# Peptides against a protein of PDB entry 1IK9: the designs that were tried, part 95

Target 1, 211 residues: chain A of PDB entry 1IK9
Amino acid sequence: MERKISRIHLVSEPSITHFLQVSWEKTLESGFVITLTDGHSAWTGTVSESEISQEADDMAMEKGKYVGELRKALLSGAGPADVYTFNFSKESCYFFFEKNLKDVSFRLGSFNLEKVENPAEVIRELICYCLDTIAENQAKNEHLQKENERLLRDWNDVQGRFEKCVSAKEALETDLYKRFILVLNEKKTKIRSLHNKLLNAAQEREKDIKQ
Target 2, 207 residues: chain A of PDB entry 1IK9 as posed
Amino acid sequence: MERKISRIHLVSEPSITHFLQVSWEKTLESGFVITLTDGHSAWTGTVSESEISQEADDMAMEKGKYVGELRKALLSADVYTFNFSKESAYFFFEKNLKDVSFRLGSFNLEKVENPAEVIRELIAYALDTIAENQAKNEHLQKENERLLRDWNDVQGRFEKAVSAKEALETDLYKRFILVLNEKKTKIRSLHNKLLNAAQEREKDIKQ
Target 3, 195 residues: chain B of PDB entry 1IK9 as posed
Amino acid sequence: MERKISRIHLVSEPSITHFLQVSWEKTLESGFVITLTDGHSAWTGTVSESEISQEADDMAMEKGKYVGELRKALLSVYTFNFSKESAYFFFEKNLKDVSFRLGSFNLEKVENPAEVIRELIAYALDTIAENQAKNEHLQKENERLLRDWNDVQGRFEKAVSAKEALETDLYKRFILVLNEKKTKIRSLHNKLLNA

## One batch from the design tools (peptide; made by RFdiffusion4, then SolubleMPNN)

Design b2_p15_3_s1 (from b2_p15_3, 9 letters changed)
Fold by OpenDDE base, seed 1:
Structure b2_p15_3_s1 (fold): chain B 211 residues (1-211), chain C 211 residues (1-211), chain A 15 residues (1-15)
Amino acid sequence: as target 1 above (211 residues)
Amino acid sequence: as target 1 above (211 residues)
Amino acid sequence: DKRLEEIEKKKKELE
C-alpha cells in the first residue's frame, strides 16, 4: 500500500492546518482511502474505482486526466499556487475540492467521510508512518552519502592514474626520440667516415696513375 | 533549535504508542523541552541545564556521561533492547525513565510535565515537523542520487580515457620502434654498401701496383 | 601500475 500525507488548508478553517492522508494500492485509479485530521478529530472515507470513474464521467473528463488531477490535488498538498481549494463540513462530513483556474473554479471531486470513533489511533498511526518514513529516508541518505564518497575516491584514484599515464606517455616518447637520435647520429658519422675513406682512396689511386 | 521525535512505550500503557519529542538548542546539556503525546493529549515540560546538572549530581554521575545517557534514552526511542523504560503518570504529570541493566534497574531521570491545554496544536505542529523533515530528506536524497549518477558518469569517462591513454602509449611505442627499425636497417645497408666499395677499391689498387 | 611495469620491461629488452 502506498501512502501520502499532505498539509491542507480548509476554506472553513483556514488558520488550522489539516492533514490529508491518501492511501492506495498500486494506482490511485483503483481507489483509495482518504483520511482527514486536524490533530484532534479524524475523518475517513473509502473512494472506489467506480466512484472515480463516475466523477470523471460527470465531469466529462478523460479518466487518465481526471486521475492525474486527483493526484495533483490529493498527493501534492497545497502547492504554493493555491490551485486546489479544499472544503470540508464537519457536520455533514462532506469533503470536496476545487481546481482554481484564472477565470473559473470548478469542483474536481467530492467524498463523503465518516468521523473516526478513535481519532487518537489514526493520529498515532499517522505519526508512526511519518517517523518510519524519516528513518527510511535517513538510512537512504546515509547510504547515498557513503556511496558518493566512495565514487569520489574512485574518481580521484583513476584521475591520478590517468595523469600519470599521460606524463608517462610523454616521457616515453621523449626518451625514444632521444635514443633514436643518438643511434642515428652514430650511423651518420660512420657513413661520413666511410665516404671520406673512399674519397681518399680515389685520390691516392689518381696520384699513383699520374709518374 | 534541534528536535527529535521518538516512539516510546509507557509502562502504564504498553499497548499505546506514545511519542516523545525533545527539542533543544545546540546541545542537550544546555536544557531541552520535552513533549509527550498519545495522539489525543499532550504534556510538555522544560528541563533546564541546572536540573540536568542536579540529576547528574544526585546520581553521582559525571555530567558528560549523564548527558550521554539522556541522549540515548530520549533521542533514540525504544531501541530494540528495552534498555530504557519510560513511566508517566497522567494524574501527577510525572515522567521518569529507567535504565535497565542485567541485574539492576535505576532511574536515569525524572521530569514534571504539564498537560497542554490545546493538544491538537501540539500534535499538528509535530506532524508538520515530520512532513517538513520528510520533504527535506527527500530533496537531499534526490540531490545525492543525481550527484551519485554524475560521479558515476565522471568515473566512467575518466576510466575510459585512462584505458585509451594506456592503449595509445602501447601503440606509440610500437610505432616508434617500427620506424626506428626501418631507418636503422637503411643505415646498416648503406654502411655495408660503402664497406664493399672500399674493399673493391683496395683490391683494384693492389692489382695496379702488382701490375 | 602493472601495465606501466610491462612497458618499462619492454623498454629494457630493446636496450
Scores: peptide ipSAE 0.000, ipTM 0.833, DockQ to the pose 0.011
Fold by OpenDDE base, seed 2:
Structure b2_p15_3_s1 (fold): chain B 211 residues (1-211), chain C 211 residues (1-211), chain A 15 residues (1-15)
Amino acid sequence: as target 1 above (211 residues)
Amino acid sequence: as target 1 above (211 residues)
Amino acid sequence: DKRLEEIEKKKKELE
């Protein structure tokens, strides 16, 4: 079961923060349970997949688009854009919400809620869920932090090895060139010496012919 | 102001989860506000730095060690070790907690709480704090995740460059050796050719003298 | 990249 808790403001009680809990299985389209609380009282209602389909049809909206709007209204909370307005009557237990656009306001959905007999239990469970979510997210944060530290160490290690490899390549090239230049110069000196000996031998032969 | 909310179980009401909120400035040693709630009622008390110091002295415990035990008891919640036991009387509003060790149980602290007139406001604020903490931790998680993905990409990039550097070093060494061997062999061939010319010139001179 | 390219360029200038 998936769950989301959001803060909302009711048009009837704009000074009192209410909490809207939505619980569902896999997808919101399959239906959901909605719970409203003001920290003292709680109200709960169940919305079926058939009711969602009927409401989409009544609105002449494609079901996937309608469910997308339900998700934004019920799971996002009052987003910073105040696009969704929530209404609730404690007397009738009728909950409805509207989407406000520049040129059009329309009712997006409505639910009959029932007053919970033991609101303290619902509120305790809601707080427990929040604390469990905090603990889970903290554990994820600690894990990600340790992984970041590991990746940073590994990056620094490879970077250091790469820099050493570049330096070692330059050093190797320089050393090889120095060694080969020495050997080549020795061979060039030997070639020059042999050429001079050949020239001297030719000059001596020319002297021997001239007697 | 720092705050921690924990789940606790009271010895008097072991079936009902209570929530213990502790709020303080910078350090718990400077004093704190304690709030207890069962999701219907709330009780609050203030503990001063002087009361903490007096309690440490009465226990003949070093203040830093005592504050360390307070932090474990009040901020950890019931850790998995059930080392701390919590007691509260709704009639007297007296809250006390004990540390349980194998051979010794002792009272670690006690506070007089006052019943909150509007518990719904305290509960709403507590839920708001939980939701704000969840949102903050989610933003941290998303940031750490993006950073992990960045570090992984950067690691893969450096690793690929390192592997190319190693391969380029080996290829450079091999290529330099091949080129130098060719040049050296040419010089060796020239030396051998010049030596043979010297030998032939010497043989011709010896023939001319015999002639 | 640039340093590897410079080394490869020097390698070609010696060819």
Scores: peptide ipSAE 0.005, ipTM 0.833, DockQ to the pose 0.011
Fold by OpenDDE base, seed 4:
Structure b2_p15_3_s1 (fold): chain B 211 residues (1-211), chain C 211 residues (1-211), chain A 15 residues (1-15)
Amino acid sequence: as target 1 above (211 residues)
Amino acid sequence: as target 1 above (211 residues)
Amino acid sequence: DKRLEEIEKKKKELE
């Protein structure tokens, strides 16, 4: 089961933060349990897949699009954009919410809730879920932090090896050039010496022919 | 202000999870606010630095060690080790907790709490804090995940550059050797040719002298 | 030959 808890503001009680818990299996489309609380009272309702389909049909909205809007309304928390307005009557236990667009507001959904007899148990379970989620997220954060530190070390190690490789390449090139220049110069000197010996031998031969 | 919420089990109500909120400034040693709730009622008390010091003195415990034990008791949540036992009387609003060791149990601390007149507000604020903490931890997780993905890419990029550098070094060396061998062989061939010309010139001169 | 061996030796020292 998946769960999301969001803060909402009810039009009827704008000064009191309410909490909207939605619980579902795999997808919100297959139905969900909605729980509303003000920290004192709690109300719960089950919304079936058939009810979701009927609401989508009544709105003349494609079901996937409707479920997408439900997800935004019920799972996002009241984002600062006031795009979704929540209404609840404690007397009738009727919960409904509207989507507010620039030129049009429309009811997105409505649910009959039931007052929970033991709201403290629902509230305790909600707090437990929050604390469990915090602990799980902290453990994930610690794991990711350790992995981040490992990856940074590994990066520094490879970077250091890379810099050493670049330096070694430049040093090798310089050393090879120096060594080859020396050898080439020795060979050039030897060629010049042999050429001079040949010239001298030719001059001596020309002298010997002239007696 | 720092805050920690923990689940505890009271000896008087072992079937009902209670929540212990501790709020403090910088260090627990400087004092803290303790809040207890069962999801219906709430109780709050302020513990001063002087009270902490007095409790440490009464226990004949070094203050830093005592604060260390308070931190373990009040901030860890009831760890599975039953090392700390929590007691609360709703009638007297007296909260006390014991450290249980193998052969000895001792009272670690005691606080007078006051019943909160509006427990729903305290509970709502507690839930808000949990939701804020979840959101902050999720944002940290997402950030760390993105950074890990970046570091992994950066590592792969440097590794690829390193491998290219190694290959380029080997290729450069091979190319330089090939080029230099060609030039050296040309010079060796020229030296050999000049030496042969010198030998031939010497042989011709020796023939001319015998002639 | 000896100079090539010295270059190869220095290559191995740079690895």
Scores: peptide ipSAE 0.005, ipTM 0.832, DockQ to the pose 0.013
Fold by OpenDDE base, seed 5:
Structure b2_p15_3_s1 (fold): chain B 211 residues (1-211), chain C 211 residues (1-211), chain A 15 residues (1-15)
Amino acid sequence: as target 1 above (211 residues)
Amino acid sequence: as target 1 above (211 residues)
Amino acid sequence: DKRLEEIEKKKKELE
């Protein structure tokens, strides 16, 4: 089961933060349980897949688009206060919400809720869920932080090895060229010396023929 | 102001999860506000620095060690249930807690609480704090995840460049050796040819002298 | 990057 808790402000009680819990199985389209609380009282309603389909049809909206709007209204938390208006009558237990677009508001959905007999249990369970979520998120943060520290160390190690490899390549090239130039110069000197010896021998032979 | 909310079980009501909020400025030693709630009622007390010092003295414990034990009892959440026992009388509003060590329990601290007139406000504010903490931790998680993905990309890039550098170094060495061997062999062949010409010229000169 | 390219260029000039 997935769950989302959001803060909302009711038009009738704008000074009192309310909490809207939505719980569903796999997809919001399959139906959901909605719970409203003010920290003292709680109200719960179950919305079926058939009711969601009927509301989409009544709105002349494609079901996937309608569910997409429900997700934004009910799961996004306090989106910018200007986008969704929430209304609840404690007397009728009727909850409805509107989407505000420029100068026009339209009803997005409505649910009949039932007053919970033991609101303290709902509130305790809600706080437990929040504390569990905090603990899970803290554990994820600690894990990600340790992994980032590992990746940074690994990056620095490879970067240092790469810089050493570049320097070693340049040094290798320079050293090889220097060594080969020395050997080539020795061979060139030997060739020049042998040519001079050949020239001298030819000159001496020409002298010996001339007697 | 720092704040920690923990789940506790009261000895008198072990089936009902209670929540212990502790709020303090900079250090727990400077005093703290303790709030207890069951999701319906709330009780609050202020513990001064002088009371903390007096309780440490009454326990014949060094203040820093005592505050360290308070931090473990009051801030650690539900540590293993076996370490700390919490007691509260709703009638007297007297809260006390014990540390359990093997077969011996000892009183660690006690506080007089006052019943909150508007518990719903305290509960709403507590839920708001939890939801804010969840949002902050989610933002940190998203940031750390993005940074993790960046670091992984950067590591893969440098690793690939490093592997190319290693291969390029080996290829450079091999290529330079091959080229220089070819040039050296040409020079060696030229030296051998010149030596043979010198030997032939010397042999011809020796024939001309005998002739 | 530029240094690796220069080394590759020099490698080609030796070819």
Scores: peptide ipSAE 0.005, ipTM 0.833, DockQ to the pose 0.011; fails the geometry check

Design b2_p15_3_s2 (from b2_p15_3, 8 letters changed)
Fold by OpenDDE base, seed 2:
Structure b2_p15_3_s2 (fold): chain B 211 residues (1-211), chain C 211 residues (1-211), chain A 15 residues (1-15)
Amino acid sequence: as target 1 above (211 residues)
Amino acid sequence: as target 1 above (211 residues)
Amino acid sequence: DKKLKEIEEKEKELK
C-alpha cells in the first residue's frame, strides 16, 4: 500500500491545519482510502475504482486526466499556488474539493466520510508512518552521501591517473626524440668520417699519378 | 531550535504507542522542552541546564556522559535493544526513564510534566514538523541523486579520456619507433654504401701496384 | 628499453 499525507486548510476552519491521508494500492485509479484529521478528530472514507470512473464520466473528463487532477489535489495538498480548495462539513461528514483556475472554479470531487470512533489510534498510526518515512529517507540520504563520497574518490583517482598518463606521454615523446637524436648523430658522424676517408684516398691516388 | 520526535512505549500503557518530542537549542546540555503524546492527550515540561547539571551530580556522573545518555534515551526512543524503559503517570504527570543493562537498572532521569490544554494544536504542530522534515529529506535525496548521476557522468568522461590517453601513448611509441627505424635504416644503407666504395678504391690501388 | 637495446644490439652485430 502506498500512502501520502498532506497538509490542507479547510474553508470552514482556515486557522486549523488539517491533514489529508490518502492510501492506495499501486495506482490511485484503483481506488483509495481517504482520512482527514485535525489532530483531535478523524474521518475516513473509501473511494472505489468504479466511483473514480463514474466521477470522471460525470465530469466529462478522460479518466487518466481526472486521476492526474486527483493526484495533484489529494497527494500534494493545495500546492504553493493554492489551486485547490478543500471543504468539509463535520455535521454531514461531506468532503469536497475544488480546482481554482483564473477563469473557472469547478468541483473536482467529493467524498462521504465517516467519523472515526478512535481518532487517537489513527493519529498515532499517522505519526508512526511519518516517523518511519523520516527514518527511511534518512537512511537513503546517508547511503547517497556515502555513494557521493565514493564516486568523488573514484573520480579523483582516475583524474590523477589521467594527468599522470598525459605527463608520461609527453615525457615519453621527449625521451624518445632525445635518444633518437643521439643515435642519428652517431650515424651522421660515421658518414662524415667515411666521406673524409674517401676524399683522402682520392687525393693519394692523384699524387701517385703525378712521377 | 532542534527537535527530535521518537516513538516510545510506556510501562503503564505498553499497547499504546506514545511519542516523545524533545526540543533544544544547539545542545541538549543547555536544557530542553519535552512533550509526550498518545495522539489524544499531550504533556509538556521544560528542563533547564541547571536541572541537567544537578541530575548529573546526583547520579555522580560526568555531565558529558550524562547528556550522552539523555541523548540516547530521549532522542532515539528505547532503541532496538530496549535499553531504555519509560514510565509515565497521567495522574501525577510524572515521567521517568530507566536504563536497563544486564546487571544493573537505574533511573536515568525524571521530569514533572504538565497536561496541555489544547493537545490538538501540539499534535498538529508535531505532524507539521514531521511533514516538513519529510519534504526537506526528499529534496535532499533528489539533490544527492542528481549529484550522484553527475559524478558518475564525470567519472565516465575522465575514464574514457584516460583510456584514450593510454591508447594514444602506446600508439605514439609504436609510431615513433617505426619512423625512427626508417631513418636509421637510411643512414645504415649510406654507411654500407660508403664502406663498399672504400673497399673498391683499395682493390683498385692494389691492382695498380701489381701492374 | 628492451626495443632500444635490441636496436643497439642489432647495430653491434652489423662491424
Scores: peptide ipSAE 0.015, ipTM 0.835, DockQ to the pose 0.025; fails the geometry check
Fold by OpenDDE base, seed 5:
Structure b2_p15_3_s2 (fold): chain B 211 residues (1-211), chain C 211 residues (1-211), chain A 15 residues (1-15)
Amino acid sequence: as target 1 above (211 residues)
Amino acid sequence: as target 1 above (211 residues)
Amino acid sequence: DKKLKEIEEKEKELK
């Protein structure tokens, strides 16, 4: 089961924060349980897949688009307060909500809720879920922080090895060229010396022929 | 102000989860506000720095050690259920808690609480704090996840550059040696050719002298 | 590329 708790303001009671819990299996389209509380009283209703389909048809809206709007209204929490308006009558237990656009407001959905006999149990379970979610998120944060620290160390190690490799490549090239130039210059000097010896030998032969 | 909410079980009501909120400024030693709720009723008490000092003295415990035990009892949530025992009388509003060790249990602290007139407000504010903490932790998780993905990309990029640098260094060394061996062999061949020309010239001179 | 050209130029000077 998936669950989302959101803060909402009721049009009739804008001064007191209400909490809207929505619980569903896999997809909101398959139906959901809606729970409303003011921290003293609680109200619950079940919305079936058939009711969602009927509401979509009544709105002349494609079911996936309608479920997408339900998800934005009921699961996003207090989005910009101006986009969704929530209404609830504690007397009739009738809950409805509207989408507000610049020039038009329209009803997005309506649900009949039932007053919970033991609201304290619902409130305790809601607080438990919040505390569990906090603990899970903290554990995930600690894990991600440790992974970030590991990745940063690994990056610094590879960066340092890369910089050393670049420097070592340049140094290797420079050293090899210097060594080879020295050896080549020795060979050039030996070639020059041998040419001079050949020239001298030829000049001596020309002297010996001239007596 | 810092705040921690914990689940506790009361010895008198082990079947219903209670919530213990502790609120303090900077350090628990400076005093704190304790709030207990069962999701229907709430009780609050203020513990002063002087009361904490007096309780530490009465226990013959060093103040920092005593505050350390308070922090473990009141802020750790349900640690192993067996380490701390919580007691509350709804009639007297007397709250006390014990530390349980293998062979000895001892009272760690006691507080007189007052019944809150509007428990719904306290419960709503507590749920708001939980939802704010969830949102903050989610934002931190998303940030850390994005940083992890960045660091992983940066690591892969540097690793790939490092591997290319290693391969390029080895290839450079091999290529330079091959090229220089070719040039050196050409120079060696020229030296051999010049030596042979010198030997031939010397042999011809020796023939001319014998003629 | 640049280093290969420098090698070729140095090879020409060494010839």
Scores: peptide ipSAE 0.013, ipTM 0.835, DockQ to the pose 0.018
Fold by OpenDDE base, seed 4:
Structure b2_p15_3_s2 (fold): chain B 211 residues (1-211), chain C 211 residues (1-211), chain A 15 residues (1-15)
Amino acid sequence: as target 1 above (211 residues)
Amino acid sequence: as target 1 above (211 residues)
Amino acid sequence: DKKLKEIEEKEKELK
């Protein structure tokens, strides 16, 4: 079962933060349990897949699009964009929410809730879920941090090897060129010496022909 | 201000999860505010640095060690090791906790709490803090995940450059040796040709002298 | 190294 807790403001009680818990199996489309609390009272309702389908049909909205709007309204928390307005009557236990657009507001959904007899248990369970989620997220953060530190070390090690490889390539090239220049210069000197010997031998032969 | 919420079990109400909130400035040693709640009622007390010092002195414990034990008791949550036992009287608003060792249990600390008149506000604020902490930890997780993905890409890029550098070094060495061998062989051939010309010239001169 | 040594040896044979 998946769960999301969000902070919402009710039109009837704008000064009191309310908490909206939604729990569902796999997909919100398959139905969900909604819980509303003000930290003292709690109200719960079950919304079936059939009710979601009926509400989508009544709105003439495609079911996937409707569920997409439900997800934005019920799971995102009241983002600063007052795109979704929440209403709840504690007397009738009727919860409804509206989507506010520039020129048009429309009711997105409505749920009959039931007042929980033992709200403290629901509130305790909600706090437990928050604490468990914090612990899980902290453990994940510590794991990711250790992985980052490992990856950074591994990167530095490869970078250092790369820099050594570049330097070793340049050193190799320089050393090879120096060695080859020395060898080539020796060969050039030998060729010059042999040419001079040939020229001298030719000059001596020309002298010997001239008695 | 720092804050930690933990789940605890009271000896008097072992079936009901209680929540212990501790809030402090910089260090727990400088004093703290303790809040206890069962999701319906809340109790709060302020513990001063002087009270912490006095409790440490009364126990004949070094203050840093005592604060270390307070931190383990009050901030760690009830880990499965029943090392710390929590007691609270709703009638007297007296909170105390014991450290349980194999052969000895001793009172670690005691606090006078006051019943909160509006527990719903304290509970709402506690839930808000949990939700804010979840959001912060989620954002940190997403950041660390993106950083891990970046570091992994950067590692792969450097590794690929390193492998190319190694291959390029080997290719350079091979190419340089091939080019130099060609040039050296040309010079060797020229030297051999010049030596043969010198030998032929010497043989012709020896024939001319015998003639 | 080995090829350079072979070049140096072949150079010694050429003196």
Scores: peptide ipSAE 0.016, ipTM 0.835, DockQ to the pose 0.025; fails the geometry check
Fold by OpenDDE base, seed 3:
Structure b2_p15_3_s2 (fold): chain B 211 residues (1-211), chain C 211 residues (1-211), chain A 15 residues (1-15)
Amino acid sequence: as target 1 above (211 residues)
Amino acid sequence: as target 1 above (211 residues)
Amino acid sequence: DKKLKEIEEKEKELK
């Protein structure tokens, strides 16, 4: 089961933050349970997949688009742009919300809620869920931090080995060229010496023919 | 201001989770505000630095050790080992907690709390803090995840460059040796040819002298 | 090293 708690402001009670909990299985389209609380009272209602489909059809909206709008309204809270307005009557237990655009406002959805008999139990469970979520997120943060530190160390190790490999390649090339130049110069000197010996032998033979 | 909310169980009400909020500035030793709630009622009290010091002295405990025990009791909740037992009288508003060891149980601290006149406001603020903490931790998780993915890509890039550098170094050594052997063999062939020419010239001169 | 030494040793055998 997935759950999202968001803070909302009711048009009727703008001075007090309300909390809107939505819980669902896999997808919001399959239906959801909605819970509203002011920290003293709580109200709940179940919305079925058929109700979501019917509301989308009544709005002449494609179901996936409608569910996308429900997700923005109910799971994001009132975004910073006041695009969604929430209304609730404690007397009728009727909850409805509107989407406000520049030139038009329209009702996006409505639910009949029921007053919870023991609101303290719902509030305690809501706080427990928040605390569990904090603990899970903290454990994930600690894990990600340790992995990040490991990866940074491993990166620095490979980077240092790479730089040493580059330097060692350049040093190898330079050393090999120097060694081979020495050997080649010895061979060139020997060739020059042998050529000079041949020239001298030819000059001596020319002297022996001239007696 | 730092804050920690923990779930606790009261000896008098073991069937319902209570929430213990502690808030302080920089260090718990400088004093703190404690708030207890059951999701319907709330109670609060302020504990001063002087009260903490006096309680440590009365217990004949070093202050840093005592504050360390307070931190374990009040900020960790009842750890999984039931080492801390919490008691609260709604009638007297007297809160106390004990440390349970194998052979001894002792009172670790006690506070007079006051019933909050508007518990819904305290509960709403507590839920708001939990939601803010969730949002902050989620943003931190998303940041750490993106950094981790970046570092992993950067590690793979450097690792691939390092492997290419190792292979290129081995290839360079092999190529240079092959090229230099060819040049050296040409020089050796020239030296052998020049030696043979010198031997032939010496043999011809010896024939000319015998003639 | 080894092949360069082998070249140098073969050069010593060729004197």
Scores: peptide ipSAE 0.017, ipTM 0.834, DockQ to the pose 0.027; fails the geometry check

